# Ledger of designs, part 123: peptides against a protein of PDB entry 6B4J

Target 1, 315 residues: chain A of PDB entry 6B4J
Amino acid sequence: DITMQWYQQLQDASMQCVLTFEGLTNSKDSQAKKIKMDLQKAATIPVSQISTIAGSKLKEIFDKIHSLLSGKPVQSGGRSVSVTLNPQGLDFVQYKLAEKFVKQGEEEVASHHEAAFPIAVVASGIWELHPRVGDLILAHLHKKCPYSVPFYPTFKEGMALEDYQRMLGYQVKDSKVEQQDNFLKRMSGMIRLYAAIIQLRWPYGNRQEIHPHGLNHGWRWLAQILNMEPLSDVTATLLFDFLEVCGNALMKQYQVQFWKMLILIKEDYFPRIEAITSSGQMGSFIRLKQFLEKCLQHKDIPVPKGFLTSSFWRS

## One batch from the design tools (peptide; made by RFdiffusion4, then SolubleMPNN)

Design b1_p20_3_s3 (from b1_p20_3, 12 letters changed)
Fold by OpenDDE base, seed 2:
Structure b1_p20_3_s3 (fold): chain B 315 residues (1-315), chain A 20 residues (1-20)
Amino acid sequence: as target 1 above (315 residues)
Amino acid sequence: DKEIQELKKKIDEKYEELEK
């Protein structure tokens, strides 16, 4: 399976990255510990500062992240910080930055769907300039949300139930599995972030270049989902999230083929979702139904709420 | 049914193209 090979390659690269900077992370030296903490803050704080307020502020954040990844000193916590302070500094920062982008999907976007767009445009722009960060974003995303690949993890003989639950993306703490609503909320945030990344380009970059992970991956994702059996509640939820965020962009890109796909979803795939939907899961099902019916009736998919406009970039 | 099958084939072909 090519998709599973790709998944595994990204996980292996992520693991290799962790091993590469292990010397920095495990150092007992006081200076190395200080450098580690400074680099971690420098990588993560700018991402946490991303907001929908002003394009100028977003540009400042982008420039700071790019400067850090380019080996330039940046100010963080009142200190000058550079990846050149340690031979493993760049790998560490790339990993932590990628991890933080995915965490913002999991936390911020999960609670505030509109936050997907400013986070995604920064992530896309950084990915264009720093491909390794993009690969690490995918690795973190795929590990936390296998549905972003997409695949449904299978229970293997000898596997602990908790490990299987974690593979499915659930948080398990003190032998207690996460509630389904919280799980779906986190998965939704990550899928929405991904759907935003694949359609957005940083406006101050070279727009003539091909998107490093563009809408073709959105088409692939949909095709793969449609070739899989639906999962109870999960498929209806995430398919809606994905289409709400990137459906308009896919419609513009693929035109007639997109509408054929949408008809296929409505006429063939949707009944399969219905067949596995319990009475307690009707909320997600109804939401998807209403969305599909509205889109097909109007022959349009609305621009998602929070989409970045020209006015945003002039602020 | 025939139309849906044709659409499915087209989607699958597109998927295969993107996986290359």
Scores: peptide ipSAE 0.050, ipTM 0.738, DockQ to the pose 0.067
Fold by OpenDDE base, seed 5:
Structure b1_p20_3_s3 (fold): chain B 315 residues (1-315), chain A 20 residues (1-20)
Amino acid sequence: as target 1 above (315 residues)
Amino acid sequence: DKEIQELKKKIDEKYEELEK
């Protein structure tokens, strides 16, 4: 399976990255520890500062991240920080930055769906300039949300239940599995972030270049989802999240083919989702149904709430 | 429905194209 090979390749690359900077992370040297902490803060704090408030602030954040990744010194916590302070500094920063982007999907976007767009546009812009960061974003995303690949992990003989639950994306702490609602909320945030990344370009970059991970991957994702048996509650939830965020962009890109796909979902895929939906899970199903019915009736998909406008970039 | 089957085929073909 090509999709699974791609998944594994990204995971392997991510693991190799971790091994590469192990010297930095495991060092007992006081200076190395300080450098590690400074680099970690420099990589993650700017991402946490991303907001919907002003385009000018977003540009400053982008420039800071790009400068850091380019080997230039940046100010962080009142200190000058550079990836050149340690031979493993760049690998470490790239990994932690990518991890933080995905974490913002898992946490911030999960709670505030509109936050997907400013985070995604920065991530997309950084990905364009630093492809390795993009690969690491995918690796982190796929690990936390296998549905972003997409695939549904299967239980294997001899596997511990907790390990299987973690593979599915559940958090397991003290032998207690995460509640379904919290799980779906986190997965939704990550899918929404992904759906935003694939459609957004940094407006101050070279837009003549091809998007490093563009809408074609959105089409691929949909195709793969439709070729899979639906998973109870998960498929209906994430399909809605994905279409709400990138449906308008997909409609513009694929036009008639996109509408054919929506009809296919309504007429062919919905019955399969319904067949596995319990009475307690009807909320997700109904939400998806209503969304698709509205879109098909109006022959339009609305621009998602939080989409960045020209006025945002002038602020 | 023949039309739905045809659409599914087209989507599958597109998927295969994108995965190559």
Scores: peptide ipSAE 0.048, ipTM 0.739, DockQ to the pose 0.067
Fold by OpenDDE base, seed 4:
Structure b1_p20_3_s3 (fold): chain B 315 residues (1-315), chain A 20 residues (1-20)
Amino acid sequence: as target 1 above (315 residues)
Amino acid sequence: DKEIQELKKKIDEKYEELEK
């Protein structure tokens, strides 16, 4: 399976990256520890500062991240920080930055769906300039949310239940698995972030270049989902999240083919989702149904709430 | 039903194309 090979390749690259900067992370030297912490803060704090407030602030954040990745010194916590402070600094920063983007999907976007867009546009722009960061974003995303690939992890003989639960994307702490609602909330955030990334381009970059991971991957994702058996509650939830964020962009790009896809979902895929939906899980199914019915009735998918406009970039 | 199956096939083909 080409998709699974791609998944594994990204995971292997991510693991290799971790091994590459192990010297920095495991160092007992006080100076190395200080550098590590400074680099970690320099990589992650700007991402945490991403907001819907002003385009100018977003540009400053982008420029800071790009400068850091380019080997230039940046101000962080009142100190000048550079990846050149350690031979493993760049690899470490790329990894931590990618991890933080996905974490913002998992946490911030999960709680505030509109936050997907400013985070995604920065991630997309950084990915364009730093492809390795993009690969690491995918690796982190795929590991935390296998449904973003998409695939459903299978239980293997001899596997511990907790390990299987983690593979499915659940958090397991002290032998307690997270509640389904919290799980779905986190997965939703990550899918929404992904759906935003594939449609957004950094407006101050070279727009003539092809998006490094564009809408074609959105089409692929939908196609793959529709070719898979639905998973109870998960498929209905994430399909809604994806279409709410990316549906308008897909509609504009694929036009008639997109509408055929929606009809296929309604007429062919919905019954399959319904068949596996329990009475207690009807909420996600009903939400998806209502969304699709509304879109098909109006022959339009609304621009998602929080979509960045020209006015945002002038602020 | 036939139309839906044809659409599904087209979607599958598009998926395969994009995965290459």
Scores: peptide ipSAE 0.076, ipTM 0.742, DockQ to the pose 0.067
Fold by OpenDDE base, seed 3:
Structure b1_p20_3_s3 (fold): chain B 315 residues (1-315), chain A 20 residues (1-20)
Amino acid sequence: as target 1 above (315 residues)
Amino acid sequence: DKEIQELKKKIDEKYEELEK
């Protein structure tokens, strides 16, 4: 399975990255600990500052992240911080930055769907300049949300139930599994972030270059989903999330082929979702149904709420 | 039904192209 090989390769790369900076993370030296914390803050704080307020502020955040990744000193917590402070500093920062982007999908986007766009455009722009960060974003995303690959983890003989639940993306704390609504909310946030990343380009970059992980991956994601058996509640939820965020972009890019795919979803795949949907899961099902019907009826996919306009970049 | 199957094939082909 090519998709699973890709998944595994990204996970292996992520694991190797962790091993590369283990000296920094495991150091008992006070100076190394200080450097680690400074680098961690420098990598993550700018991402947490991303907002929908102004394009100028977003540019400042981007420039700060890019400067840090480029080996330039940046101000963080009142101190000058550089990845050159430790030989493993760059790998550590790339890993933590990627982790933070995914975490913002999991938390911020999950609660505020419109937040996907400013986060995604920064992530996309950083990915364009720093491909390793992009790979690590995917690795973190895939691990937390296997549905972003997409694949559905399977229970294996001898596996602990909690481990299986974690593989599915559930949080398990004190032997208590996360509630389904919270789980789906987090998964939705990550899928929405991903759907935003694949369609957005940083406006101040070299637009002549191809998107490092563009809409073709959205098409791939949909194709893969359609070739899989639907998962109860999950597929209906995430398919809606994905189409709501990137459906307009896919429509513009793929034109007639997109509409053919949407018809295929409605006529072939949707009945399969229906067949596995219980009465308690009708909310997600109905939402997807209404979305598909509306889009097909109007022959249009609306621009998602929070989509960045030219006016945003002039602010 | 035939049209849907053809569309599915096209989507699958596109997927395979993207995975190369």
Scores: peptide ipSAE 0.055, ipTM 0.740, DockQ to the pose 0.066

Design b1_p20_3_s4 (from b1_p20_3, 8 letters changed)
Fold by OpenDDE base, seed 4:
Structure b1_p20_3_s4 (fold): chain B 315 residues (1-315), chain A 20 residues (1-20)
Amino acid sequence: as target 1 above (315 residues)
Amino acid sequence: DEEVEEMKKKIDERYEELKK
């Protein structure tokens, strides 16, 4: 399967990256530890500062991240920090930055759906200039949310139940599995972030270039989901999240074909989802149903709440 | 539904094109 090969290649690249900067992460040298911490903060703090407040602030954050990745010194925690402070600094920063973007999907977007857009536009812009960061974003995303690939992990003979639960994206702490609602919330955040990334371009870049991971991947994702047997509660939840965030963009891009896909979901795929939906899980199913019915009735998918407008960039 | 099946095939074709 080409999709699974792609998944594995990204995971392998991520693992190779970790091995590359192992010297920095495992160093007992006081100076190396300081550099590591400074680089980690320089990579992650700007991402945590991303907000919906002003486009100008978002540009400052982007410029800071780009400068750091370009080997330029940046101010972090009152200190000048550069990836050139250590031979493994760039690899480490790229990895930690990518990890942080996905974490913002998992945490911030999960709690505040509108936060997907400012985070995604920065991620997209950085990805355009630094493809390795994009690959690492995908690797982290796929690992935490296999449904973003998409695939549904299967239990293998001899596998521990906890390991299987982790493969499914559940957090397992002290032999306690995460509650379903919390799991779905985190998965939703990551899918929403992904759906935002594939449609957004950094406005101050070269827009003539092809999006490094654009809407074609959105179409691919939907097509693949529709060709898979639905997973209880998960498929209905994430399909809604995805369509709410990028449905308008997909509609504009694929037009008639997109509407055919929505009809296919409503007429062919819904019965399959319903068949595996228990009474306690009807909420996610009903939400998706109502969304699709509304969209089909109005022949329109609304622009998602929090979508960045020209006015945002002038602020 | 024959129409739905035709739509599904088209979606599949587009998916295969995007795998390249």
Scores: peptide ipSAE 0.139, ipTM 0.768, DockQ to the pose 0.066
Fold by OpenDDE base, seed 3:
Structure b1_p20_3_s4 (fold): chain B 315 residues (1-315), chain A 20 residues (1-20)
Amino acid sequence: as target 1 above (315 residues)
Amino acid sequence: DEEVEEMKKKIDERYEELKK
């Protein structure tokens, strides 16, 4: 399976990255520890500062991240920090930055869906300039949300239930599995972030270049989902999240083909979702239904709430 | 993208099957 090979390759690359900076992370040297912490803060704090407030602020954040990744010194916590402070600094920062982007999907976007767009546009822009960060974003995303690949992890013989639950993306603490609503909320955030990334380009870059991970991957995602058996509650939830965020962009890009896809979703795939939906899971199902019906009726998919406008970039 | 075009073809096929 090509998709699974791709998944594994990204995971392997991520693991190799971790190995490359192991010296920095495992160092007992006080200076190395300080550098590690400074680099970690420099990589993650700017991402946490991403907001919907002003385009100018977003540009400053982007420039800071890009500067850090470019080996330039940046101010963090009142200190000058550079990836050149340690030979493994760049790898470490790239990994932590990518991890933080995904974490913002998992946390911030999960709670505030509109936050997907400013986070995604920065991530996309950084990905364009730093492909390794993009690969690591995917690796982190896929690990936390296998549905972003997409695939549904299967239980293997001899596997512990908790390990299987973790593979599915659930958090398991003290042998207690995460509640379904919290799980879906986190997955939704990550899918929404992904759906935003694949459609957005950093406006201050070379927009003539091909998106490093563009809408073609959105099409691929939908096609793959439609070829999979639906998973109870998960498929309806994430399909809605995905379409709400990038459906308008897909409509514009693929036009008639997109509408064919949407009809297939409504007429062919949706009944399969219905068949596995319990009475307690009707919320996600109904939401998807209403969305599909509205879109098909109006022959339009609305621009998602929080989509960045020209006025945002002038602020 | 060749992959997208292949997928579009598959979608078209499924769409036509749905109409039957």
Scores: peptide ipSAE 0.255, ipTM 0.861, DockQ to the pose 0.800
Fold by OpenDDE base, seed 5:
Structure b1_p20_3_s4 (fold): chain B 315 residues (1-315), chain A 20 residues (1-20)
Amino acid sequence: as target 1 above (315 residues)
Amino acid sequence: DEEVEEMKKKIDERYEELKK
């Protein structure tokens, strides 16, 4: 399968990246350890500072991240930090930055859905200028949330149950698997972040260029989901999350074709979801049902809550 | 995008089948 080959290539590239900065990560030298920690903080702290408060602050964060990736010194923790401080510094920062973006999807967006948009617009803008960061974002995202590819991992003969659970995206600690609600919450956050990334462009960039991972991937995602057997609770949850975040953008881009797809989802695919939905999973099912019915009735998908407006960028 | 165009055709086909 071409999709699985692409997924594996992303994972291989990510693993190779880790190997490239192994010298930095495994160094026993005190100076190297200090540099590593400084670079890690410089890469991750700006991402954690992303908020919905002001566009001007978001621009400052973007500029700091871009400067760091460009080999310029940046202030972090009261110190001047640069990727040039170590030969593996750039690879390390790119990896940790990408990891942090996905982690914000997993944690911040999972708890505050509106946070998807400011995080995503920074990620998209950085991706446009630094393609390797984008590839690493995808690698981290798809590994933690295989449903974003999309594919459903399968149990293989001889596989440990815990390993299979981890492949499905569950956290397993002390031989205890994560509760379903927490799992779905994290997956929702990552899907929402992804759905935001594919539709957003950094407004201060060269918008004449093609989005490096644009709405065509959203269309592909929906098409692929429709060709897959639904997974209990997961499919209903993530399909809703995806459509709520990027449905309006897809509607505007694909127009009549989008509505045909939405009808197929409602009339053909949704009954298949219903058939595998238990009484304890009715919440996600009902939410998706109501969303689809409302959108089809009104012939509109609302702009998602938290979508960045011109007023945000003037603040 | 050739991939998107192919997918649109498949969606169209499925949509027409659904109407039957």
Scores: peptide ipSAE 0.297, ipTM 0.876, DockQ to the pose 0.793
Fold by OpenDDE base, seed 2:
Structure b1_p20_3_s4 (fold): chain B 315 residues (1-315), chain A 20 residues (1-20)
Amino acid sequence: as target 1 above (315 residues)
Amino acid sequence: DEEVEEMKKKIDERYEELKK
């Protein structure tokens, strides 16, 4: 399976990245520890500061992240920090930055869906300038949310139940598996972030270039999902999340073909989802149903709430 | 439904094109 090979390559590259900066992470030297912590903060704090408040603030955050990745000194925690402080500094920062973007999907977007757009536009813009960060974003995203690939992990002989649960994306702590609602919330956040990334371009970059991971990946995701057996509650939830965030963009890009896909979802795929939906899971199913019916009836997919407008960038 | 199958085929074809 080419998709699984690609997934594995991403994971391997991510693991190799970790090994590359192991000297920095394992150092017992006080100065090295300080550098590590400074670099980690410099990489992650700007991402946590991303908000829907003002475009100007978002630009400042972007510029700070880009400066850091470009080897320029940045102010963090009252100190001047640069990736040049350690030979492994750039790799470490790229990894931690990518990890933090995905974590914002998992946490911030999960709780505040509108946060997907400002986070995604920064991530997309950084990805254009720093492709390795993009690859690492995908590696982190797909590991935490295999449904974003998409694939459904399978139980293998000799696998511990907890390991299987983790592969499915569940958090398992002290032999307690995460509640389904919390799991779906986190998965939703990551899918929404992904759906936002693939459609957004940083407005101050070279927009003439091809998006590094654009809407074609959204089309592929939908096509692949439709060719897979649905997973109880998960498929209905994430399909809705994906379409709510990037459906309008996909509609504009693929036009008639997108509507054919939407009809296919309604007429062919929905019965398959329904067949595996229990009475306790009807909420996600009904939400998807109502969304699709409304879109088909109106022949339109609304622009998602929180979509960044020209007025945002003038603020 | 033949129409649905045709749509699936087209979706699949486009998917394969995008995989290249």
Scores: peptide ipSAE 0.135, ipTM 0.770, DockQ to the pose 0.067

